# Designs tried in a protein design run: peptides against a protein of PDB entry 3JWR. Part 55

Target 1, 323 residues: chain A of PDB entry 3JWR
Amino acid sequence: TRELQSLAAAVVPSAQTLKITDFSFSDFELSDLETALCTIRMFTDLNLVQNFQMKHEVLCRWILSVKKNYRKNVAYHNWRHAFNTAQCMFAALKAGKIQNKLTDLEILALLIAALSHDLDHRGVNNSYIQRSEHPLAQLYCHSIMEHHHFDQCLMILNSPGNQILSGLSIEEYKTTLKIIKQAILATDLALYIKRRGEFFELIRKNQFNLEDPHQKELFLAMLMTACDLSAITKPWPIQQRIAELVATEFFDQGDRERKELNIEPTDLMNREKKNKIPSMQVGFIDAICLQLYEALTHVSEDCFPLLDGCRKNRQKWQALAEQ
Target 2, 298 residues: chain A of PDB entry 3JWR as posed
Amino acid sequence: TRELQSLAAAVVPSAQTLKITDFSFSDFELSDLETALCTIRMFTDLNLVQNFQMKHEVLCRWILSVKKNYRKNVAYHNWRHAFNTAQCMFAALKAGKIQNKLTDLEILALLIAALSHDLDHRGVNNSYIQRSEHPLAQLYCHSIMEHHHFDQCLMILNSPGNQILSGLSIEEYKTTLKIIKQAILATDLALYIKRRGEFFELIRKNQFNLEDPHQKELFLAMLMTACDLSAITKPWPIQQRIAELVATEFWEQGDQVGFIDFVCTQLYEALTHVSEDCFPLLDGCRKNRQKWQALAEQ

## One batch from the design tools (peptide)

Design b1_p19_1 (made by RFdiffusion4)
Fold by OpenDDE base, seed 1:
Structure b1_p19_1 (fold): chain B 323 residues (1-323), chain A 19 residues (1-19)
Amino acid sequence: as target 1 above (323 residues)
Amino acid sequence: TTELAENEAIETELTEAMH
């Protein structure tokens, strides 16, 4: 395609030029081509292209295929969300110095997972999928959408000309796919809530050890969630704009719940309760986000900008909730 | 039904945690 030719021939700017190492990064000013260039840079600077012998054209095609399999009519859970999740992962690995704590296969899996974790997202949550009796709800019990996202990820990875993992051994390939699956599934906030207590307790007791395979898996799950939720850490103008996108998508779901399912939406999904957004954001930060970024900062102090950003946004949301 | 209840419980917990 013309898009592939343009991407494959383009000079890829440095990570410094693209500012993709910054936790404060924003994609709002970037074209779709520039987001793809940023993605190439992430793979290159993590040594994934070299270590796994990725062909440049194959990587370009894969990125474009991933981007194409996000829906454009979804307000938040689109390519830009996946791209920002991957950028936060890259920043956490580089600036947050987590790269040195992980294997190359784990890094490869996390980056693929971050880009792929919401593939074919429909702008509705698992509850809506289940209540609407969607065919996916018959295929999967738990984490319905996350299983679908993984299936889409696997489909793309196995598609002709998209096989970025072709340089791996059979064992490396299996290991990578296992980690990708676990990482995508970990983006279900339900699973996060279920597992986070173990992680926080290990950190609190100073018993956290990345050499333990179970604790490593747990950490990768927490890191995925930290990157997925990273919008809450962004500079306030970015945070507000992303929160508007999230609210738009949630209100669209709530409108569909009323029309299609004949149910009253929750406050989070209710367009008429837009005035509760600031207080709900404070609650979300306190219940879900703060402890995660605190724990991540204990694993790597260089991740502090995520925690600091989250704290600053809490203050901003609290001030709006008091008006 | 158990999974719906779990998802609803999680959504409720998330929603309640957000209030």
Scores: peptide ipSAE 0.034, ipTM 0.753, DockQ to the pose 0.703; fails the geometry check
Fold by OpenDDE base, seed 2:
Structure b1_p19_1 (fold): chain B 323 residues (1-323), chain A 19 residues (1-19)
Amino acid sequence: as target 1 above (323 residues)
Amino acid sequence: TTELAENEAIETELTEAMH
């Protein structure tokens, strides 16, 4: 395609020029081509292209294939969300110094997972998929969409001309796919809630050890969630804009719940209760986000900008909730 | 059915925690 030719021929700017090491990064001003260039830079600067012998054209095609398999009619869970998740992962690995704590296969898997974790997202949650009796709800009982996202990820990775993992041994390939699957499934917030207590207790007790395979898996899951939710850490103008996209998607679901399922939506998905957004954001930060970024900062102090951003946004949302 | 109930309970808990 012309898009592939343009991407493959383009000079890839430095990570410094692209600001992709910044936790404060915004994609709002970036074209789709620039987001793809940023993604190439992430793979390159993590040494993934060199270490796994990726062909430049294959990587370019894979990135464009991933981007194409996000829906354009979904307000939040689109390519830009996946791209921002991957950028936060890159920043956490580089600026947050987590790269030195992980293997190259884990880093490869996390970056692929971050870009792929919401593939073919429909702008509705697992509860809606189940209540609507969607065919996917017959295939999977738990984490319905996350299983679908992984299936889409696997389909793309195995597609002709998209095989970015062709330089891996059979064992490396199997290991990478296992980690990708676990990382994508970990983005189910229900699983995060179930597992986070174990992580926080390990941190609290100073028993956290990345040399333990179980604790490593747990950490990768928590890191995926931290990157997936990273919009809450962004500078206030960016946070507000992303919160509007999330609200739009949730209200669209709520409207569909009324129309298609004849149910009253929850406050989070109820367009009529938009005035509760500030208080709900405070509750979300307190219940879900703060402890995660505190624990992540304990693992690596250089991740503090995520925690600081989350705290600052809590104050901003609280001030709006009090008006 | 048990899985749905668990997912709904978690979504409810999330929603309640946000209030």
Scores: peptide ipSAE 0.032, ipTM 0.741, DockQ to the pose 0.757; fails the geometry check
Fold by OpenDDE base, seed 4:
Structure b1_p19_1 (fold): chain B 323 residues (1-323), chain A 19 residues (1-19)
Amino acid sequence: as target 1 above (323 residues)
Amino acid sequence: TTELAENEAIETELTEAMH
């Protein structure tokens, strides 16, 4: 395609020029081509292209295929969300120095998972999919969308000309796919809530050890969630804009819940309760985000900008809730 | 299903935690 030719022929700017190592990064000013160039740079600077012998054209095609399989009519859970999740992962690996704690296969899997974790997202949560009796709800009992996202990821990875994992051994390939699946499934907040207590307790007791395979898996899950929720850590103008996108998508779901399912939406998805957004954001930060970024900062102090950003945004939301 | 109830419970818990 013309898009592939343009991407494959383009000079890829440095990570410094693209500012993709910054936790404060914003994609709002970037074209789709520039987001793809940023993605190439992430793979290159993580040594994934070299270590796994990725062909440049295959990587370009894969990136464009991933981007194409996000819906354009979804307000938040689109390519830009996946790209921002991957950028946060890249920043956490580089600037947050988590790269030094992980294997190349784990890094490869996390980057693929971050880009792929919301593939073909429909702008509705698992509860809506289940209550609407969607065909996906017949295939999967829990984490319905996350299973679908992984299936889409696997489909793309196996598609002709998109096989970025072709340089891996059979064992490396199996390991990578296992980690990708676990990482995508970990983006289900239900699973996060279920597992986070174990992680926080290990950190609190100073018993956390990445050499333990179970604790490694737990950490990768927490890191995925930290990147997925990273909008809450962004500079206030960026955070506000992303919160508007999230609210738009949630209100669209709530409107559909009323119309299609004949149910009263939760306050989070109720357009009539828009004035509750600031207080709900404070509650979300306190209940879900703060402890995660605190724990991540204990694993790597260089991740502090995520925690600091979250704290600053809590203060901003609290000030709006008091108005 | 037990899973619907679990998802609803989680959504309720999330909603309650946010207020």
Scores: peptide ipSAE 0.032, ipTM 0.737, DockQ to the pose 0.748
Fold by OpenDDE base, seed 3:
Structure b1_p19_1 (fold): chain B 323 residues (1-323), chain A 19 residues (1-19)
Amino acid sequence: as target 1 above (323 residues)
Amino acid sequence: TTELAENEAIETELTEAMH
């Protein structure tokens, strides 16, 4: 395609030029081509291209295939969300120095997972999928969409000309897919809530050890969630704009819940409750975000900008909730 | 189904945590 030719022939700017190591990064001014160039740079600077012998054209095709398999009519859970999740992962690995704590296969899996974690997202949550009796709800009991996202990821990875993992051994391939699956499934906030207590207790007791395979898996799950939720850490103007996209998508779901399911939406998805957004954001930060970024910062102090951003945005949302 | 109840419970907990 012309798009592939343009991407494959383009000079990829440095990570410094692209600012993709910054926790404060914003994609708002980037073209789709520039987001793809950033993605190439992430793979390159993590040594994934070299270590796994990725062909440049295959990587370009894969990136474009991933981007194409996000829906354009979804307000938040689109390519830009996946791209920002991957960028936060890249920043956490590089600037947050988490790269030094992980294997190349784990890094490969996390980056693929971050880019793929919401593939074919429909702009509705698992409850809506279940309540609507969608065919996906018959295939999976829990984490319905996350299983679908992984299936989409696997389909793309196995598609002709998209096989970025072709340089891996069979064992490396199996390991990578296992980690990708676990990482994508970990983006289900239900699973996060269920598992986070173990992680926080290990941190609190100073018993956290990345050499333990179970604790490694747990950490990768927490890191995925931290990157997925990273919008809450962004500078306030960026945070506000992203919160509007999230609210738009949630309200669209709530409108569909009323129309299609004849149910009253929760306050989070109720357009009539827009005035509750600031207080709900404070609640979300307190209940879900703060302790995660505190724990992540304990694993790597260089991740502090995520925690600091979250704290600052809490103050901003609190001030709006008091108006 | 048990699965529906579990997912609804999880979403309720998430919603309550966010309010």
Scores: peptide ipSAE 0.031, ipTM 0.743, DockQ to the pose 0.652

Design b1_p19_1_s1 (made by RFdiffusion4, then SolubleMPNN; from b1_p19_1, 11 letters changed)
Fold by OpenDDE base, seed 2:
Order: structure tokens, then C-alpha cells, then sequence
Structure b1_p19_1_s1 (fold): chain B 323 residues (1-323), chain A 19 residues (1-19)
């Protein structure tokens, strides 16, 4: 395609020029081509291209395939969300110095998972999929969409000309796929809520050890969630804009719930409750976000900008809630 | 505290929305 030719021939700017190492990064001013260039730079600077012998054209095709398999008519869960998740992962690995704590296979898996974790997202949550009796709800009881995202990820990885993992041994390939699956499934916030207590307790007791395979798996899951939710850590103007996109998608679901399912939506998805967004954001930060970024900062102090950003945005939302 | 009740209510709403 013309798009592939343009991407493959383009000079890839440095991570410094692209500012993709910054926790304060914004994609708002970037073209789709520039987001793809940023993605190439992430793979290159994490040494994944060299270590796993990726062909440049294959990587370019894979990136474009992943981008193509996100829906354009979804307000939030689109390519830009996946890209921002991957950028936060890159920043956490580089600026947050988490790269030094992980294997190359774990880093490879996390980056692929971050880019792929919401593939073919429909702009509705698992509860809606279950209640609407969608065919996917017959295949999986829990984490329905996350299983679908992984299936889409696997399909792309195995598609002709998209096989970025062809340089891996059979054992490396199996390990990588296992970690990708676990990481994508971990983005189900219901699973996060169930598992986070164990992680926080290990941190609190100073018993956290990445050499333990179970604790490593738990950490990778928490890191994925931290990157997935990283919009809450962004500078205030960026945070506000992303919050509007999230609200738009949630209200669209709420409208469908009224029309298609004849149910009253929850406040979070109720367009008539738009005035409650600031207080709901404070609640979200307190219930879900703060403890996670605190724990992550205990694992690596260089991740503090995520925690600091989250705290600053809590203050901003609280001030709006008091008006 | 009133704040804790509000927090629990919001957490419950969030859990219901993300399930």
C-alpha cells in the first residue's frame, strides 16, 4: 500500500525529538504517520528490532495492521488510546528505568500487548456485551473483550507479512505469547481490582521480589494497568481532553442501554449526569489510580511523575467538583 | 466519614461499570 511505502521509506526521528520518553507526552498534534514512526522508534530503542531480528518492512506492516484493526467510530478505545498506552509503557521502561528489571522477552511482550490490548474494541464494556447476548459472551464468561483483543492480536501476528516474531525460537515464541495473553487479560479492570491487593501487600511489607515468577507476573499485570490508565497522569489540559473522550464513549453506551436494553444507565454512563464528571473523576482516582501509582513508584522511584500527575489532576477535579 | 461513604458508593458504581 501507499501508506506502507511511505512509512517504510520515512526517516524515523529520535526518541528525544519525538518526546516519547516523556511521561507528559501528548499525541494530539501527531498525524497517523507520526504515531507509526513513534512506534518504530519504541521497538528500536528497546533493542527489540536488533535482538529479535525484525525486518523493517514487516514491523511497518504489523504496526499499520494493528492500527487498521482499531475502529475509527469509537471515541476513546481507538488506535490513539493503544498508542498512548504503548508510549507510557515505553516511558516507564526508559525514563522509569523498569527496562533494567525485565527480560527482553517480557519487554517485547509488553510493548506488543500495549499496542494490541484493545484491538477491535466496540466502545462498550463487558457488561454490555453480556447483557446484549452478543456471540462473544457465549465463548467467554469473564473478560470477554480482553479475550477477543488477544484473539485479534494473535491473528495479526500470524498474518502473512506481519510476523514480527519470526526471528524467535519456538520456546521464546511460546513464552512471548503467554506473556502477551496475560498482559492483555490484565487490562480488565475487574481483574485488576481482584489482584491489586496482593501486589499492594507485597509492597507494603517490603516483600516484593521480581525474581519470583508469580510476583513477576503480578507486576507485569499491574504495569499494564498503570499504562492503560495513564491518561489520568497527564498534564491538566491533556487530562481534560481525554476525559471528554471517555465520557463521550460512556454516554454513547448509556444511550444504547436505554434504547436497546431498556435500562437506566449508571451515573458514569448517563448523559444527564454530566455535571457529576468532576466528582466521579475524584472517586476514580481515589478508588483505582492513586494506590497503583504509589506502588509502582515504590518499585521504581523514577516513575514518580505518574504519581505526581495523578495527584495534581485529583486536585483539579476536586476544585471543579466544589463549584 | 461522609467521604468514606461517598468513596464506597463511587467504588461500587465503578465496579459495576467496569464488570
Amino acid sequence: as target 1 above (323 residues)
Amino acid sequence: SEYQEEYEAIEKQLREAIQ
Scores: peptide ipSAE 0.027, ipTM 0.681, DockQ to the pose 0.070
Fold by OpenDDE base, seed 5:
Parts: structure tokens; sequence; C-alpha cells
Structure b1_p19_1_s1 (fold): chain B 323 residues (1-323), chain A 19 residues (1-19)
């Protein structure tokens, strides 16, 4: 395609020029082409292209395929969300120095997972899918959408001309897919809530050890969640704008719940309760986000900007809730 | 405490919303 030709021929700017190592990064000013260029740079600077012998054209095609399989009519869970998740992962790996704690296969898997974790998202949560008796709800009992996202990821990875993993051995390929699946499934916040206590306790007791395979898996899950939620850590103007996108999508679901399911939406998804957004954001930060970024910062102190950003945004939301 | 109940309620709402 013309798009592929343009991307494949383009000079990829440095990570410094693209500012993709910054935790404060924003994609708002970037074109779709620039987001693809950023993605190429992430793969290159993580040595994934060289170490796994990726063909440039294949990588370009894969990126465009991933982007294409996000819906444009979804306010938040779109390509830009996936891209921002991947950028946060890149920043955490580089600036946060987590790269030194992981294998190349784990890094490869995490980056692919971050870009792919919400593929074909429909702008509704698992509860809606279940309550609407969608066909996907018959295939999966738990983490319905996350299973679907992984299926979409696998489909793309196996598509002709998109096989960025073709340079891997059979064992490396299997390992990578396993980690990708686990990472995508970990973005179900229900699973996060279920598992986070073990992670926090290991950190609290100073018993956390990445050489333990179970703890490694747990850490990768927590890291995925930290990147997925990273909008809450962004500078306030960016955070506000993203919060508006989230609210838009949630309100759209709430409207559909009323119309299609004849149910009253929860406050978070109720357009009529938009005035509760600030207090709900404070609650979200306290209940979900703060402890995660505290724990992550304990694993790597260079991740502190994420925690600091989260704390600053809590203050801003609290001030709005008091008005 | 009222605070724990509020947190549990928020967690429940979040679980329901993010599920």
Amino acid sequence: as target 1 above (323 residues)
Amino acid sequence: SEYQEEYEAIEKQLREAIQ
C-alpha cells in the first residue's frame, strides 16, 4: 500500500527527537505516521530488530496492521491508547531502567503486548459484553475482551507479511507468545485487583525476587497494568484530556446500557453524574493507582516520575472535587 | 471504617466498570 511504502521509506528520527523516553510524553500532536515511526524507534532502540532479525518492511507492515485493527469510532480504547501504553513501556524500560531486569524475549513480548492489548476494542467493558449476551461471552467466561485482544494479536502475527517473529527459534516463539498472552490478560483490572496483593506484600517484606519465575510473571503483569493506566501519571493538561476521552467512552456505554439493556448505568458510566468525575478519579487513584506506582518505584527508583505524576493529578482532582 | 467501605464501594464500582 501507499501507506506502507511511505512508512518503509521514511527516515526514523532518534528517540531523543521523538521524546519517547519521556514519561511526560504526549501523542496529541503526532500524526498516525509519526506514531508508527515512534513505534519503529522503540523496536530498534530496544535492540529487538537486530537481535531477532526483523525485516524492516515486515515490521512496518505489522505496525500498520496493528493500527488498522483498532477501531476509529471508539473514544479512548483506540490505537492512540495502545501506542501510549507502548510508549510508557518503552520509557519504563529505558528511562526507568527496567530493561536491565528483563530478558530480550520478555521485552519483545511486552512491547508487542502493549501495542496489541486492546485490539478490536469495542468501547464497552466485559460486563457489557456479558450482559448483552454477545457471542464472545460464550467463548470466554472471564477476561472476555482480553482473550479476544490476544486472538487478534495472534491473527496479525501469523498473517502473511506481518510475521515479525519469524527470526525466532521455535522455543523462543513459544515463550514469546506465552508472555504476550499473559501480559494481555493481565490488563484485565479484575485480575490486577486479584493479584496485586501478592506483589505488594512481596515488596513490603523485601522478598521480591525477579529470579523467581512466578514473581517474574507477577511483575510483568503489574508492569503491563502500570503502563496501561499511565494516563493518570501524565502532566495535568494531558491527564484532563485523556480523562475526557475515557468519560466519553464510558458515557456512551451507559447510554447503550439504558437503551439496549434497559438498566441504570453505574455512576462512572452515567452521563447525568458527570459532576462526580473528580471524586471518582480521586477514588480510582487511591484504590488502584497509587500503590502500584509506589511498588513499581520500589523495584526501580527511576520510575518515580510515574508516581509523582499520579500524586500531582490526585491533588488536582481533589481540588476539583472540593469545588 | 467509613473509609474502608468507601474504598470497597469504589473498588466494586471499578471492578464492575472495568470488567
Scores: peptide ipSAE 0.026, ipTM 0.674, DockQ to the pose 0.083; fails the geometry check
Fold by OpenDDE base, seed 1:
Order: sequence, then C-alpha cells, then structure tokens
Structure b1_p19_1_s1 (fold): chain B 323 residues (1-323), chain A 19 residues (1-19)
Amino acid sequence: as target 1 above (323 residues)
Amino acid sequence: SEYQEEYEAIEKQLREAIQ
C-alpha cells in the first residue's frame, strides 16, 4: 500500500524529538503517520528490533495492520487509545526505569499487548455485550472483549507479512504469546479489582519480589492497567479532553442501551447526568487509580510523574464537583 | 461516611460498567 511505502521509507525521528519518553505526552497534534513513526521508535529504542531480528518492512506492516483493526467510529477505544497506552508503557520502561527490572521477552510482550489490547473494540463494555446476547458472549464467559482482543492480536501476528515474532525461537515465541495473553486479559478492570489487593499487600509488607514468577505476572498485570488508565495522569487540558472522549463513548452506549435493550443506563453511561462527571471522576481516581500509581511509584520512584498527575487531576475534578 | 457510600456506589457502578 502507499501508506506502507511511505512509512517504510520515512526517517524515524529520535525519541527526544517525538517526546515519547515524556509522561506528559499528547498525541492530539500527531498524524496517523507520526503515530506509526513513534511506534517504530519505541520498538527500536527498547532494542526489540535488534534483539529479535525484526525486518523493518514487517514491523511497519504489522503496525499498520494493528492500526487498521481499530474502529474509526469509536470515540475513545480506538487506535489513539492503544497508541497512548503503548507510549505510557514506553515512558514507564525508559523514564520510569522499569526496563531494568524486566526481560527482553517481557518488554516485547508488553509493548505488543499495549498496542493490541483493545483491537476491534466496539465502543461498548462487556456488560453490554452480555445483555445484548452478542455472539461473543456465547464464546467467552468472562473478559469477553479482552479474549476477542487477544484473538485479533494473534490473527494479526500470524498474518502473512506481519510476523514480527518470526525471529524468536519456539520457546521464546510461546513465552511471548503467554505474556501477551495475560497482559491483554489483565486490562479487564474486573480482574484488576480482583488481583490488586495482593499486589498492594506485598508492597505494604515490603515482600514484593520480581524474582518470584507469580509476583512478576502480577506486576505485569498492574503495569498494563497503569498504562491503560494513564489518561488520568496527563496534564489537565489533556485529561479533560480525553475525559470528554470517554464520556462520548459511554453516552453512546447508554443511548444504545435505552434504544436497543430498553434499559435505563447507569449514571456513568447516562447523557442526562453529564453534570455528575466531575464527582464520578473523583470517585474513579479514589477507587481505582491512586493506590495503583502509589504502588507503582513504590516499585520505581521514577514513575512518580504518573502519581503526581493523578493527584493533580483529582484536585481539578474535585474543584469542578464543588461548583 | 457519605464519602464511603459514594465511593462504594462508584466502585459498584465501575464494576458493573467495566464488567
């Protein structure tokens, strides 16, 4: 395709020029081509291209295939969300110094998972999929969409000309796929809520050890969630704009719930309750986000900008909730 | 506290919305 030719021939700017090491990064001004260039830079600067002998054209095709398999008519859960999740992962690995705590295979898996974790997202949650009796709800009992995202990820990785993992041994390939699957499934917030208590307790007791395979798996899951939710950590103007995209998608779901399912949507999905967004954001930060970024900062102090951003945005949302 | 009830309600809504 012309797009592939343009991407493959383009000079890839440095991570510094692209600002992809910054926790404050915004993609709003970037073209689709620039987001793909940023993605190439992430793979390159993490030494994944060299260590796993990726062909440049294959990597370019894979990135474009991943981008193509996000829906354009979804307000939030689109390519830009996946790209921002991957950028936060890159920043956490580089600026947050987490790279030094992980294997190359874990880093490879996390970056692929971050880019792939919402593939073919339909702009509706698992609850909607279940209640609408969608065919996907018959295939999977739990984490319906996350299983679908992984299936899409696997399909792309196995597609001709997209096999970025062809340089891996059979054992490395199996390990990588296992970690990718676990990481994508970990983006189900229901699983996060179920598992986070163990992580926080290990941190609190100073018993956290990344050399333990179970604790390593737990950490990778928490790191994926931290990157997936990283919009809450962004500078206020960016956070506010992303919150509007999230609200748009949720209200679209609520409108469909009324029309298609004849149900009253929850406050989060209810367009008529737009005035509750600030208080709901405060509640979301307190319930889901703060303790995660505190724990992550305890693992690596260089991740503090994520915690600081989350705290600052809590204050901003609280001020709006009091008006 | 009112805050705890609101927190639990939001957590419940988030669990239901994200499940």
Scores: peptide ipSAE 0.024, ipTM 0.653, DockQ to the pose 0.075
Fold by OpenDDE base, seed 4:
Structure b1_p19_1_s1 (fold): chain B 323 residues (1-323), chain A 19 residues (1-19)
Amino acid sequence: as target 1 above (323 residues)
Amino acid sequence: SEYQEEYEAIEKQLREAIQ
């Protein structure tokens, strides 16, 4: 395609020029082409292209395929969300120095997972899918959308000309797919809530050890969630804008719940409760986000900007809640 | 904390929303 030709022929700017190592990164001013260029740079600077012998054209095609399989009519869970998740992962790996704690296969898997974790998202949560008796709810009992996202990821990875993993051995390929699956499934916040207590306890007791395979898996799951929720850590103007996108999508779901399911939506998804957004954001930060970024910062102190950003945004939301 | 009940309520709402 013309798009592929343009991307493949383009000079990829440095990570410094693209500012993709910054935790404060914003994609708002970037074109779709520039987001693809950023993604190429992430793979290159993580040594994934070299270490796994990726062909440039194949990587370009894969990126464009992933982008294509996000819906444009979804307010938040779109390509830009996936791209920002991957950028946060890149920043955590580089600036946060987590790269030094992980294998190349784990890094490869996490980056692919971050980009792929919401593929074909429909702007509704698992509860809506289940209650609407959607065909996907017949295929999967739990983490319905996350299973679908992984299936889409696998489909793309196996599509002709998109096989960025073709340079891997059979064992490396299996390992990578396992980690990708686990990472995508970990983005189900229900699973996060279920598992986070174990992680926080290990951190609190100073017993956390990445050499333990189970703890490694747990860490990768927590890291995925930290990147997925990273909008809450962004500079306030960016955070506000993203929060509006999230609210738009949630209210759209709430409107559909009323119309299609004859259900009164929860406050989180109720357009009539828009005035509660600031207090709900404070509660979300306290209940879900703060402990995660505290724990992540404990694992790697260079991730502090995420925690600091989260704390600053809590203060901003609290100030709005008091008005 | 003064907001603990609110946080618990939000956590409950989140759990309900993601189940």
Scores: peptide ipSAE 0.026, ipTM 0.663, DockQ to the pose 0.069

